Peptides against a protein of PDB entry 5VJI. Designs and how they scored, part 21

Target 1, 62 residues: chain A of PDB entry 5VJI
Amino acid sequence: NTLVVLHKSGLLEITLKTKELIRQNQATQAELDQLKEQTQMFIEATKSRAPQAWAKLQASLT

## One batch from the design tools (peptide; made by RFdiffusion4, then SolubleMPNN)

Design b2_p13_5_s2 (from b2_p13_5, 9 letters changed)
Fold by OpenDDE base, seed 3:
Order: sequence, then C-alpha cells, then structure tokens
Structure b2_p13_5_s2 (fold): chain B 62 residues (1-62), chain A 13 residues (1-13)
Amino acid sequence: as target 1 above (62 residues)
Amino acid sequence: IQKKQEELQQLLA
C-alpha cells in the first residue's frame, strides 16, 4: 500500500519531519509576532504616557 | 510502519 511504499522510500519520515518543522515554524512565528505587537504597545505606551496604553500592554503580558 | 502511521494520524488530527 501507499503507506508501506512511503515508509520504505523514506518519504514518510521526510513528510513527518516536514510537518513537524512547519508546526514549529508556525509556533515560533506566532511568538515572534506576539513579541512584535508587545514591542509596539510598549513604544506607544512610552509615547502616550496614557495609563490605558500601559494597561493594554499589561493585559497582553499574560 | 505502525508507529509511523500513528505519528502521521496524530499530525493530521
């Protein structure tokens, strides 16, 4: 069957590894995007000096 | 093969 062929050819392992790498990449990218957003909120908080901007930043740091 | 099939099923779930 197809699964046996994929396993014997090594393509199954490559497929599984690729999917795992994609998952890890997506997770890392999400963390990076969150950090970028938090950085922007920090910059805005420092500029505005408004308590609500700091509250917004604090709420994001959960 | 069985283990790899289970791993694949877990990734697709």
Scores: peptide ipSAE 0.089, ipTM 0.768, DockQ to the pose 0.022
Fold by OpenDDE base, seed 5:
Structure b2_p13_5_s2 (fold): chain B 62 residues (1-62), chain A 13 residues (1-13)
Amino acid sequence: as target 1 above (62 residues)
Amino acid sequence: IQKKQEELQQLLA
């Protein structure tokens, strides 16, 4: 059957590994996006010097 | 093969 052929050819493993790599890439991208947002909050905090902006940044980091 | 079949089913779900 098709499953056996895919398994023996190694294409099944490649397919499953590709799915996992996509998932890992998505997770890494989410972390990167979070860091970008935290960086923006840091920039805003430094500009405003308002305690509220620093509190917002601190809340995002904890 | 059984393990790979289960993984494939999860992939297609």
Scores: peptide ipSAE 0.088, ipTM 0.763, DockQ to the pose 0.020
Fold by OpenDDE base, seed 2:
Structure b2_p13_5_s2 (fold): chain B 62 residues (1-62), chain A 13 residues (1-13)
Amino acid sequence: as target 1 above (62 residues)
Amino acid sequence: IQKKQEELQQLLA
């Protein structure tokens, strides 16, 4: 069957590893996006001098 | 064959 052929050819292992790498990449990208947003909040907090902007940043870091 | 293809699709999902 197709699954057996994929296993014996090594393509199944490659496919499963690729799937895992995609998952890890997606998780890393999400963390990176969060860091970018936190960086933007930090920049805005420094510009505004408003306590609420710092509170917003602090909330994002928890 | 179709059953095995469905199994593969589930594995890849």
Scores: peptide ipSAE 0.052, ipTM 0.698, DockQ to the pose 0.018
Fold by OpenDDE base, seed 1:
Structure b2_p13_5_s2 (fold): chain B 62 residues (1-62), chain A 13 residues (1-13)
Amino acid sequence: as target 1 above (62 residues)
Amino acid sequence: IQKKQEELQQLLA
């Protein structure tokens, strides 16, 4: 069957590794997106001089 | 094969 062929050819292992790499990439991308959002909050806090903006940033960093 | 199939199913879960 297809699974046996994939295993014997090594493609099953490649498939598993690819799936893991995709998962890791997605996790890293999520971390980057969070950092980008926090950076934007920092920029807004510096511009507004409003205590509320700093409080929002601080809450996001906890 | 069974072990690899189980690993694949875990990644898809």
Scores: peptide ipSAE 0.091, ipTM 0.773, DockQ to the pose 0.022

Design b2_p13_5_s3 (from b2_p13_5, 9 letters changed)
Fold by OpenDDE base, seed 3:
Structure b2_p13_5_s3 (fold): chain B 62 residues (1-62), chain A 13 residues (1-13)
Amino acid sequence: as target 1 above (62 residues)
Amino acid sequence: IEEKQQELQALLA
């Protein structure tokens, strides 16, 4: 069947690995985006005299 | 084959 062919050809392993790498990439990208957002909040907090900006940043650092 | 099938099912779950 198709699964046997995919396994024997190595494409199944490649497919599984590719999907895992995509997942890991997405997770890493999400962490990167979070860091970027936190950095922006930090920048805004440093420019602001409003304690709300610092509170917002602190709330994000979890 | 069965192991890879299990891995595929786990990945898609």
Scores: peptide ipSAE 0.075, ipTM 0.762, DockQ to the pose 0.021
Fold by OpenDDE base, seed 4:
Structure b2_p13_5_s3 (fold): chain B 62 residues (1-62), chain A 13 residues (1-13)
Amino acid sequence: as target 1 above (62 residues)
Amino acid sequence: IEEKQQELQALLA
């Protein structure tokens, strides 16, 4: 069957590795997006000087 | 082959 052919050719291993790399990339991208959001909250907190803005930033850093 | 099948299944879960 197709799975046996993929395994014997080595393509199954490549496919599995590729899928894992995609997953890791997605996880890293999510962390990056979170950091970008935290950076934006920091910028807004510095501009407003409002305690509420700093509290919002602190809550996001959990 | 069974091991690779299980790895694929785990990756899709």
Scores: peptide ipSAE 0.073, ipTM 0.760, DockQ to the pose 0.022
Fold by OpenDDE base, seed 2:
Order: sequence, then structure tokens, then C-alpha cells
Structure b2_p13_5_s3 (fold): chain B 62 residues (1-62), chain A 13 residues (1-13)
Amino acid sequence: as target 1 above (62 residues)
Amino acid sequence: IEEKQQELQALLA
């Protein structure tokens, strides 16, 4: 059957590895996006000098 | 065969 053919050809292993790499990439991208957001909050806090902006940044770092 | 096909589909989902 198709599963047996994929296994014997090595394509099943490649497929599963690809899925895992995609998952890891998504997780890394999420961390990167969070860092970008925190960086933006820091920039805004330095510009506004408002306590609320610093509080928002501090909350994001928890 | 159908069972293996379903297993493959589950792995690819």
C-alpha cells in the first residue's frame, strides 16, 4: 500500500522530519515575534516617558 | 490497505 511504499522509499521519514521542522520553525517564529513586540514596547516607552508604557513593557517580560 | 491509508492520512494531517 501507499504507506509501505513511502516507508521503503524513505519519503515517509522525510515527510515526518519536514513536519517536525515546520513545527520548530513556527515555534521559533513565535519567539521572534514576541521579541519584536517587546522591542517595540521598549522603544515606545523611551519615547513617551509615560509610566503606563513602562508598565506595559514590564508586563510583557513576565 | 484502507487502514494503512487512514494511518498515512492521519500522519500527514
Scores: peptide ipSAE 0.054, ipTM 0.702, DockQ to the pose 0.018
Fold by OpenDDE base, seed 5:
Parts: structure tokens; sequence; C-alpha cells
Structure b2_p13_5_s3 (fold): chain B 62 residues (1-62), chain A 13 residues (1-13)
């Protein structure tokens, strides 16, 4: 069957490892995106001097 | 094979 063929060819291990790496990459990317957003909110808060901008940043850090 | 099948099933779940 397909599973036996994948296992014997080594493609099953490669597939499993690839999918795990994709999952880890997605998790890391999400953390990176969050940091980028927080950084942008900080920059905007310093530029605008608007209290609501600082409130928005504070909410993102809690 | 059975172990790898379980790993695949867990990953797809």
Amino acid sequence: as target 1 above (62 residues)
Amino acid sequence: IEEKQQELQALLA
C-alpha cells in the first residue's frame, strides 16, 4: 500500500519532518509578526503623541 | 511501519 511504499522509500520520514518543520516555522513566524506589530505600535506612539496610540500599545503588551 | 503510521496520524489530527 501507499504507506509501505512511502516508508521503504524514505519519503514518509521526509514528509513527517517537513510537516513538523512547517509547523515550527509557522509558530515562529507568528511570534515574529507579533513583535513586528508591537514595534510598529511603539514607533507610531512616539510619533503621534496621541494617548490612544500608547493605550493601543499597552493593550498589546498585556 | 505501525509506529510511523501512528506518527502520521498524530500529525494529521
Scores: peptide ipSAE 0.073, ipTM 0.758, DockQ to the pose 0.020

Design b2_p13_5_s4 (from b2_p13_5, 8 letters changed)
Fold by OpenDDE base, seed 5:
Structure b2_p13_5_s4 (fold): chain B 62 residues (1-62), chain A 13 residues (1-13)
Amino acid sequence: as target 1 above (62 residues)
Amino acid sequence: IEEKKKELQELLA
Protein backbone atom coordinates (compact mmCIF):
# COMPACT_ATOMS: atom_id res chain seq x y z
CA ASN B 1 0.00 0.00 0.00
CA THR B 2 0.95 3.67 -0.22
CA LEU B 3 2.00 3.87 3.43
CA VAL B 4 4.43 0.97 3.05
CA VAL B 5 5.91 2.53 -0.08
CA LEU B 6 6.34 5.89 1.65
CA HIS B 7 7.94 4.22 4.65
CA LYS B 8 10.37 2.12 2.64
CA SER B 9 11.35 5.02 0.39
CA GLY B 10 12.09 7.24 3.40
CA LEU B 11 9.56 9.85 2.30
CA LEU B 12 7.37 9.19 5.33
CA GLU B 13 10.26 10.01 7.66
CA ILE B 14 11.06 13.13 5.65
CA THR B 15 7.42 14.24 5.85
CA LEU B 16 7.26 13.74 9.60
CA LYS B 17 10.65 15.39 10.12
CA THR B 18 9.52 18.36 8.04
CA LYS B 19 6.48 18.75 10.27
CA GLU B 20 8.71 18.68 13.35
CA LEU B 21 11.10 21.25 11.86
CA ILE B 22 8.16 23.54 11.10
CA ARG B 23 7.01 23.19 14.71
CA GLN B 24 10.50 23.96 16.03
CA ASN B 25 10.77 26.95 13.72
CA GLN B 26 7.45 28.27 15.00
CA ALA B 27 8.57 27.86 18.61
CA THR B 28 11.87 29.64 17.92
CA GLN B 29 10.04 32.43 16.12
CA ALA B 30 7.73 32.86 19.11
CA GLU B 31 10.74 33.20 21.43
CA LEU B 32 12.28 35.72 19.06
CA ASP B 33 9.06 37.73 18.97
CA GLN B 34 8.94 37.71 22.76
CA LEU B 35 12.51 38.99 22.92
CA LYS B 36 11.65 41.75 20.45
CA GLU B 37 8.73 42.81 22.63
CA GLN B 38 10.90 42.77 25.75
CA THR B 39 13.46 44.89 23.93
CA GLN B 40 10.74 47.40 23.07
CA MET B 41 9.60 47.52 26.71
CA PHE B 42 13.22 48.12 27.73
CA ILE B 43 13.52 51.00 25.28
CA GLU B 44 10.29 52.53 26.57
CA ALA B 45 11.43 52.11 30.18
CA THR B 46 14.72 53.90 29.47
CA LYS B 47 12.89 56.75 27.74
CA SER B 48 10.21 57.31 30.37
CA ARG B 49 12.31 56.58 33.47
CA ALA B 50 8.94 55.84 35.08
CA PRO B 51 8.85 53.10 37.73
CA GLN B 52 5.71 51.73 36.10
CA ALA B 53 7.52 51.08 32.83
CA TRP B 54 10.32 49.25 34.63
CA ALA B 55 7.76 47.24 36.59
CA LYS B 56 6.08 46.25 33.33
CA LEU B 57 9.40 45.11 31.90
CA GLN B 58 10.26 43.18 35.05
CA ALA B 59 6.90 41.43 34.98
CA SER B 60 7.54 40.32 31.39
CA LEU B 61 10.94 38.85 32.27
CA THR B 62 9.87 36.84 35.30
CA ILE A 1 5.03 1.03 10.68
CA GLU A 2 2.02 1.26 12.98
CA GLU A 3 3.62 4.08 14.94
CA LYS A 4 4.49 5.93 11.74
CA LYS A 5 0.95 5.30 10.51
CA LYS A 6 -0.43 6.95 13.63
CA GLU A 7 1.93 9.89 13.24
CA LEU A 8 0.91 10.32 9.61
CA GLN A 9 -2.75 10.26 10.59
CA GLU A 10 -2.06 12.98 13.15
CA LEU A 11 -0.23 14.99 10.49
CA LEU A 12 -3.20 14.78 8.14
CA ALA A 13 -5.80 15.50 10.81
Scores: peptide ipSAE 0.087, ipTM 0.767, DockQ to the pose 0.020
Fold by OpenDDE base, seed 3:
Structure b2_p13_5_s4 (fold): chain B 62 residues (1-62), chain A 13 residues (1-13)
Amino acid sequence: as target 1 above (62 residues)
Amino acid sequence: IEEKKKELQELLA
């Protein structure tokens, strides 16, 4: 069957590894995006005298 | 093979 062929050819392992790498990449990218957003909120908070900006940043760090 | 099949199914779930 197809699964046996994929396994014997090594493509199953490659497929599984690729899926895992995609998952890891997505997770890392999400963390990076979150950090970028938090950085922007920090920058805005430092420029602002409004306590709301700091509250927004603090809420994002929970 | 069955273990890899299971792993694939888990990744696709």
Scores: peptide ipSAE 0.100, ipTM 0.776, DockQ to the pose 0.022
Fold by OpenDDE base, seed 2:
Structure b2_p13_5_s4 (fold): chain B 62 residues (1-62), chain A 13 residues (1-13)
Amino acid sequence: as target 1 above (62 residues)
Amino acid sequence: IEEKKKELQELLA
């Protein structure tokens, strides 16, 4: 069957590994985006003398 | 053939 052919050709392993790499890439990208947002909140907190900006940053780090 | 196609699609999903 098709699955057997994919397995014997090595394409099944490549497909499964590719799926896992995509998943990991998505997770890493999400973490990177979160860090970027936290960095922006830090910049805003330093520019603003408002305690609320620091509270917002602190909440994001928890 | 259609069943195998569906199986492959599920694998790729």
Scores: peptide ipSAE 0.053, ipTM 0.687, DockQ to the pose 0.018
Fold by OpenDDE base, seed 4:
Structure b2_p13_5_s4 (fold): chain B 62 residues (1-62), chain A 13 residues (1-13)
Amino acid sequence: as target 1 above (62 residues)
Amino acid sequence: IEEKKKELQELLA
């Protein structure tokens, strides 16, 4: 069957590894996006000097 | 093969 052919050719292992790498890349991208958002909140907090902006940043870091 | 099939199904879930 198709699964046996994929296994014997080595493509199954490559497929599984590729999918895992994509998943890891997506997780890393999510962390990067979170850091970008936190950076923006930090910039806004420094500009406004308002307690609300610092509270918002603090909440994001919990 | 069954283990690899299971891993593939988990990655697609």
Scores: peptide ipSAE 0.099, ipTM 0.777, DockQ to the pose 0.022

Design b2_p13_6_s1 (from b2_p13_6, 7 letters changed)
Fold by OpenDDE base, seed 4:
Structure b2_p13_6_s1 (fold): chain B 62 residues (1-62), chain A 13 residues (1-13)
Amino acid sequence: as target 1 above (62 residues)
Amino acid sequence: DDLEAFLQQLEAL
């Protein structure tokens, strides 16, 4: 079957590694997006000097 | 043999 052929050719290992790398990339991208959002909230808090903006930032960090 | 079965197994990992 396809799985056996891929295993014997060494391509199964590459396929599984690729899947893992995609998963890790997605996780890293999610963390990066969260950091970008937190950075934006920080910038807005510093600009507005409004307590509610700081509250939003604090909520994001918890 | 069955590519669909292989893909389903891959998705389960």
Scores: peptide ipSAE 0.058, ipTM 0.699, DockQ to the pose 0.016
Fold by OpenDDE base, seed 5:
Structure b2_p13_6_s1 (fold): chain B 62 residues (1-62), chain A 13 residues (1-13)
Amino acid sequence: as target 1 above (62 residues)
Amino acid sequence: DDLEAFLQQLEAL
């Protein structure tokens, strides 16, 4: 069957590794998006010079 | 040779 053929050819391992890499990529992208949001809050805090903006940033880092 | 079963196993991981 297809599973046996993939296993014997080594493609099953590659397929499973690829699936894992996709998962890791998604997790890394989520972390990157969070960092981008935190960066934006930092920029806003520096521009506004308002304590509320710094408080918002601080809350995001907890 | 059951491709559907194989795909289901992959989706379960």
Scores: peptide ipSAE 0.060, ipTM 0.702, DockQ to the pose 0.016; fails the geometry check
Fold by OpenDDE base, seed 2:
Structure b2_p13_6_s1 (fold): chain B 62 residues (1-62), chain A 13 residues (1-13)
Amino acid sequence: as target 1 above (62 residues)
Amino acid sequence: DDLEAFLQQLEAL
């Protein structure tokens, strides 16, 4: 039985930990991508000096 | 030794 072998070898714990780390990495990457997008909107707002660009940025932060 | 069932269980966690 594969499950029994993994458990006895300690690889089950490693597998589960790896899965959790992948999940955490994906969550962190999503936050990073959001921050990158917000940064770009901030840059565009500073360049345009237009109220609508700032409104777009503010909407993304809420 | 049902690897497929094991993998499905892991995906469900």
Scores: peptide ipSAE 0.055, ipTM 0.693, DockQ to the pose 0.016
Fold by OpenDDE base, seed 1:
Parts: structure tokens; C-alpha cells; sequence
Structure b2_p13_6_s1 (fold): chain B 62 residues (1-62), chain A 13 residues (1-13)
């Protein structure tokens, strides 16, 4: 079957590794997006000079 | 034998 052919050719290993790399990439992207959001909250806190904006940033970091 | 079945198994991982 297809699975056996992929296994014997080495493509199954590549396919599974590719899936894992995609998952890792997605996780890293999520962390990056979180950092981007935190950076935006920091920028807004500096602009507003409001304690509430700093509190919002602090809450996001904890 | 079945590529579709293989893809479904892969998606389940």
C-alpha cells in the first residue's frame, strides 16, 4: 500500500518530520504574535501615560 | 494502498 511505499522510500519519515516542523513553526508563530501584542501594549502604555495601560501590560506578562 | 486513508491517519497525528 501507499504507506509501505512511503516507508521504504524514506518519504514517510520526511512527511512526519515535515508535520512536526509545521507544528513547531505554528507554536513559534503564536509566541511571536504574543510578543507583538505585548509590544503594542507597551507602546500604548508609553503614549497614554495612564496607569491603567501599564496595568494591562503587566497583566499580559504575568 | 489507499492514499486517502494514509492522509487521514496523518491528519490524526
Amino acid sequence: as target 1 above (62 residues)
Amino acid sequence: DDLEAFLQQLEAL
Scores: peptide ipSAE 0.055, ipTM 0.699, DockQ to the pose 0.016; fails the geometry check

Design b2_p13_6_s2 (from b2_p13_6, 7 letters changed)
Fold by OpenDDE base, seed 5:
Structure b2_p13_6_s2 (fold): chain B 62 residues (1-62), chain A 13 residues (1-13)
Amino acid sequence: as target 1 above (62 residues)
Amino acid sequence: SELEAFLQQLESL
């Protein structure tokens, strides 16, 4: 079966490690995207000087 | 089966 083939070919460990790295990369990307969004809200708040923009940023940090 | 166990292991990551 597939497991036996992967094990004998030496690809099992690589497959499992790759899957784990993909998961970790996805988690890191999500954190990065959140930071990017917060950064953008901060920039917009400084530019607009609008209280609602600062409120939006504050809400994102809670 | 061994294949099913392998797939479950992958899904757990």
Scores: peptide ipSAE 0.092, ipTM 0.741, DockQ to the pose 0.016; fails the geometry check
Fold by OpenDDE base, seed 4:
Structure b2_p13_6_s2 (fold): chain B 62 residues (1-62), chain A 13 residues (1-13)
Amino acid sequence: as target 1 above (62 residues)
Amino acid sequence: SELEAFLQQLESL
């Protein structure tokens, strides 16, 4: 079948590696998005000087 | 089939 052909040609390994790289990229992007959000909360906390903004930032870091 | 399982695995990443 197609899976056997992919395996014998070496393309199965490449396909699985590509899938894994996509997964890792998605995980890294999620971490980056979280950091961006935390950075925005930090900026807002410094601007407002409001305890509530600092509390919101602290909650995001847990 | 093995092919169907492979396609499902790719779809889920």
Scores: peptide ipSAE 0.074, ipTM 0.725, DockQ to the pose 0.018
Fold by OpenDDE base, seed 1:
Structure b2_p13_6_s2 (fold): chain B 62 residues (1-62), chain A 13 residues (1-13)
Amino acid sequence: as target 1 above (62 residues)
Amino acid sequence: SELEAFLQQLESL
C-alpha cells in the first residue's frame, strides 16, 4: 500500500519528522506568545503606574 | 487500514 511505498522511499521518515518539527514549532510559538503577552502586561504596568497592573504582571510570571 | 491510521495520525498534528 501507500504506506509501504512511503517507508521504502524514505518519505515516511521525512513525513514523521516534519510532523514533529511542526509540533515543536507550535510549542515554541506558544511560548513566544506567552512572552509577548507578558511584555504587553509590562508595558501596561509602566503606563498605568498602578500597583494592580504590576500585581497582574507578577501573577503571570509565577 | 494502516494507511487510514497514518492519515488520522497526520490529521492530529
Scores: peptide ipSAE 0.072, ipTM 0.724, DockQ to the pose 0.018
Fold by OpenDDE base, seed 2:
Structure b2_p13_6_s2 (fold): chain B 62 residues (1-62), chain A 13 residues (1-13)
Amino acid sequence: as target 1 above (62 residues)
Amino acid sequence: SELEAFLQQLESL
């Protein structure tokens, strides 16, 4: 069957590793997106000088 | 089946 063929060809290990790398990439991308958002909130806070903007940034860092 | 088990394993990653 397909599983046996994948195993014997070595593609099973590659397939599993690829799936894991995709998962890790997605997690890293999510962290990067969060950092980008936090950076934007920081920029907005510095521009507005409003306590509410700083509070919003602080909340995002927790 | 073994194929179904394999697919489920892939989905869990």
Scores: peptide ipSAE 0.085, ipTM 0.734, DockQ to the pose 0.017

Design b2_p13_6_s3 (from b2_p13_6, 5 letters changed)
Fold by OpenDDE base, seed 5:
Structure b2_p13_6_s3 (fold): chain B 62 residues (1-62), chain A 13 residues (1-13)
Amino acid sequence: as target 1 above (62 residues)
Amino acid sequence: SELEALLQELESL
């Protein structure tokens, strides 16, 4: 049985853990991307001093 | 089966 071989070799556990780490990495990356976007909007708001830029930032924080 | 259960576990991650 292939599953038994994978389990006994430890590869099944490694595979499951790897998939979990990939999922966690993807979630963390999404949060990071959101923060980067919000940071950029903040920078643009400070540079432009345009009310619409601040409104855009505010909308992103809701 | 046990194999199917573990495959589903892998797929769910």
Scores: peptide ipSAE 0.068, ipTM 0.720, DockQ to the pose 0.016
Fold by OpenDDE base, seed 4:
Structure b2_p13_6_s3 (fold): chain B 62 residues (1-62), chain A 13 residues (1-13)
Amino acid sequence: as target 1 above (62 residues)
Amino acid sequence: SELEALLQELESL
C-alpha cells in the first residue's frame, strides 16, 4: 500500500521529520513573540515610570 | 506491527 511504499522510499521519514521541524519552529516562534512582547512592555515601563506598567511587565514574566 | 512501532519511533524523534 501507499504507506509501505512511502516507508521503503524514505519519503515517510522525511515527511514525519519535516512535520516535527515545523512544529518545533512554531514553538520557537511563539517564544520569540513572547520575548518581543516582554521587550515592548519593558520599553513602555521605562518610558512611563508608572507602577502599573511595571506591574504589567512583572505579570508577563510569570 | 513492526511498521507501527517504527512509525511511533519516527514520530518521537
Scores: peptide ipSAE 0.071, ipTM 0.722, DockQ to the pose 0.016
Fold by OpenDDE base, seed 1:
Structure b2_p13_6_s3 (fold): chain B 62 residues (1-62), chain A 13 residues (1-13)
Amino acid sequence: as target 1 above (62 residues)
Amino acid sequence: SELEALLQELESL
């Protein structure tokens, strides 16, 4: 059957691994984007010296 | 079945 052919050819394993790598890449990208946003808020807080900017940064870290 | 189990694995990723 089709499933047996996919398994024996190695295509099934490649498909499963590819899907997992895509998922991991998406998760890593989301973490990176969050870190970039937090970094920007930190830069703005240091420049403005405004309490609200520090409060915004703190809220993003909690 | 084996097919159903593998489809479920694919959907879980």
Scores: peptide ipSAE 0.066, ipTM 0.718, DockQ to the pose 0.016
Fold by OpenDDE base, seed 2:
Formats: C-alpha cells, structure tokens, sequence
Structure b2_p13_6_s3 (fold): chain B 62 residues (1-62), chain A 13 residues (1-13)
C-alpha cells in the first residue's frame, strides 16, 4: 500500500520531518509576531510617556 | 487502516 511504498522509499521520513519543521516555523513566527507587537508598544510608550501606554505594555508582558 | 493511521500521525504534528 501507499504507506509501505513511502516508508521504503524514505519519503515517509521526509514527509514527517517536513511537517514538523513547518510546525516549528509557525511557532517561531508566532513568537516573532508577539515580539514585534511588544516592540511597537514599547516605542509608543516611550513617545507618549503616558501611564496608559506603559500599562498596556506591562499587560502584554504577563 | 494503515493509511488512516498515517494521516492521523501527520495531523498530530
């Protein structure tokens, strides 16, 4: 069957590894996006010097 | 089936 062919050809290992790498890439991208958002909030806090902006940043870091 | 088991494993990643 298809599973046996994939296993014997080595494509099963490649498929599983590729899927895992995609998952890891997505997780890393999510962390990067969060860091970008936090960086923007930090920039806004420094510019405005408003307590509300710092409170917003603090909430994002919890 | 074996194919269904493979699909389930791929979905779990």
Amino acid sequence: as target 1 above (62 residues)
Amino acid sequence: SELEALLQELESL
Scores: peptide ipSAE 0.065, ipTM 0.716, DockQ to the pose 0.017

Design b2_p13_6_s4 (from b2_p13_6, 5 letters changed)
Fold by OpenDDE base, seed 4:
Structure b2_p13_6_s4 (fold): chain B 62 residues (1-62), chain A 13 residues (1-13)
Amino acid sequence: as target 1 above (62 residues)
Amino acid sequence: SELEALLQELLAK
């Protein structure tokens, strides 16, 4: 079957590693996007000088 | 993702 062929050729290892790298990339991208959003909220809080903007930022940090 | 789906399909063959 295909799985046996992939294992013997070494492509199974590459396939599994690729799947893991995709997972890690997705996790890292999610963290990066969250940081970008938090950074934007921080910028808006400093510009507006409004307590509600700081409250919004604080809620996002937990 | 599309790539993940393709890899899963390959492993299922």
Scores: peptide ipSAE 0.041, ipTM 0.677, DockQ to the pose 0.022
Fold by OpenDDE base, seed 2:
Structure b2_p13_6_s4 (fold): chain B 62 residues (1-62), chain A 13 residues (1-13)
Amino acid sequence: as target 1 above (62 residues)
Amino acid sequence: SELEALLQELLAK
């Protein structure tokens, strides 16, 4: 059947590898987004010098 | 089988 042909041709392996790479890319993007948010909170803390801004940053790092 | 294992991987998140 078609599934067996895809497996034997190597296309199924490529599909699975592509899926895994997409997953890894999404995970890395999530980490990057978190870092961007933390960076923004750090910038705000340095500008305002308000204890609340530093507390907000501290909470994000825990 | 190897094919069954690949199917399980495909269905996994």
Scores: peptide ipSAE 0.062, ipTM 0.711, DockQ to the pose 0.016
Fold by OpenDDE base, seed 5:
Structure b2_p13_6_s4 (fold): chain B 62 residues (1-62), chain A 13 residues (1-13)
Amino acid sequence: as target 1 above (62 residues)
Amino acid sequence: SELEALLQELLAK
């Protein structure tokens, strides 16, 4: 079957590595998105100067 | 993702 052929050719390793890289990329992107959101909350907190906005930011950093 | 789906299809054969 295809799996056997992939294994013998070395392409299975590449396929599995590709899957792992996709997963890692997704995880890194999620962290980046979180940082972007936290940055936005910081900007909003500085604009409003409201304690609740700073509290929201602080909660997001825990 | 689409790529993941394609890889899964390949491995299932």
Scores: peptide ipSAE 0.040, ipTM 0.678, DockQ to the pose 0.022
Fold by OpenDDE base, seed 3:
Formats: C-alpha cells, structure tokens, sequence
Structure b2_p13_6_s4 (fold): chain B 62 residues (1-62), chain A 13 residues (1-13)
C-alpha cells in the first residue's frame, strides 16, 4: 500500500517531518501574532498615557 | 491548508 511505499522510500520520514514543521510554523506564527498584539498595546499605552492602557498591556504579559 | 490535506491523504492510505 501507499504507506509501505512511503516508508521504504524514505518519504514517510519526510512527510512526518513536514507535518512537524507545519506544526512548528503554526506555533511560531501564533507567538508572533501575540507579540504583535502586545506591541500594539504598548504603542497605544505610550500614546494614551492612560493607566487603563498600561493595565491592559500588563495583563497581556502575564 | 492544502499541504496538510495532502499529507493527511497520504498518511490515510
């Protein structure tokens, strides 16, 4: 079957590695998006000088 | 994604 062929050819290993890379990419992207959001909150906090904005930023960092 | 779908198809066979 296809799985046996993939295993013997070495393509299964590549497939599994690709799956893992996709997972890692997704995780890294999520972290990046979070950082972008935190950066935006920081920018807004510096602009507003409102304690609520800083509190919001602080809450996001915990 | 399309790539993920293709990989799933391969692993399912």
Amino acid sequence: as target 1 above (62 residues)
Amino acid sequence: SELEALLQELLAK
Scores: peptide ipSAE 0.040, ipTM 0.680, DockQ to the pose 0.022

Design b2_p13_7_s1 (from b2_p13_7, 8 letters changed)
Fold by OpenDDE base, seed 4:
Structure b2_p13_7_s1 (fold): chain B 62 residues (1-62), chain A 13 residues (1-13)
Amino acid sequence: as target 1 above (62 residues)
Amino acid sequence: IAAKQQELQQLLA
């Protein structure tokens, strides 16, 4: 069957590794996006000097 | 082969 052919050719291993790398890339991108958002909240807190902006930043760090 | 099939299923979950 197709699975046996993929396994014997080594293509199955490459496919599985590729899928795992895509998943890891997505996780890393999510962490990066979170950091970008936290950075923006920090910038806004420094600009406004309002306690609400600092509270919002504090909540995002949990 | 069975182990790799299970690993693939776990990645797709």
Scores: peptide ipSAE 0.097, ipTM 0.775, DockQ to the pose 0.023
Fold by OpenDDE base, seed 3:
Structure b2_p13_7_s1 (fold): chain B 62 residues (1-62), chain A 13 residues (1-13)
Amino acid sequence: as target 1 above (62 residues)
Amino acid sequence: IAAKQQELQQLLA
C-alpha cells in the first residue's frame, strides 16, 4: 500500500525528517523572537531612568 | 489498507 511504498522509497523518512526540521525551525524562530523582544526591552531600559524598565528586562531573562 | 492509510495520517499529523 501507499505507506509501504513511501517507506521503501525513503520518502516517508524524508517527510518525517522535514516535519521535525520544521518543528525545530519554529522553535528556533520563537527563541529568536524572544531575543528580539529582550533586545527591545534592553534598548528601552537604556533610554529610561525608570527602574521598572530594568525590572521588566530582568524578569524576561529568567 | 485503511489501517495503513490511517497510520500514515497519524504520523503526518
Scores: peptide ipSAE 0.059, ipTM 0.710, DockQ to the pose 0.018
Fold by OpenDDE base, seed 1:
Structure b2_p13_7_s1 (fold): chain B 62 residues (1-62), chain A 13 residues (1-13)
Amino acid sequence: as target 1 above (62 residues)
Amino acid sequence: IAAKQQELQQLLA
């Protein structure tokens, strides 16, 4: 069957590893996007000197 | 093979 052929050829292992790497990449990308957003809020807070901008940043970090 | 099949099913879910 197809699964046996994939296993014997080594493609099953490659497929499983590829899917795991995609999952890890997605998780890392989500963390990176969060950090980018927090960095932008920090930049805006320093520029505006407005209490609301600092409150927004604080809310994102808690 | 059965273990790999289960792992594949979990990764595709």
Scores: peptide ipSAE 0.094, ipTM 0.773, DockQ to the pose 0.022
Fold by OpenDDE base, seed 5:
Structure b2_p13_7_s1 (fold): chain B 62 residues (1-62), chain A 13 residues (1-13)
Amino acid sequence: as target 1 above (62 residues)
Amino acid sequence: IAAKQQELQQLLA
């Protein structure tokens, strides 16, 4: 069957690895986006100088 | 093959 052919050719492993790499890339991108958001909160905290802004930043750094 | 098939099914789920 097709699965056997894919396995014997090595394409199945490549396909599975590609899907895993896509997942890992998505997870890494999410972490990067979170860091960007935290950076923005830091910038806003420095501008505001309000304790609540710093508290919000601290709460995000979990 | 069975293990890889199961892994593929899990990735597609």
Scores: peptide ipSAE 0.094, ipTM 0.771, DockQ to the pose 0.022

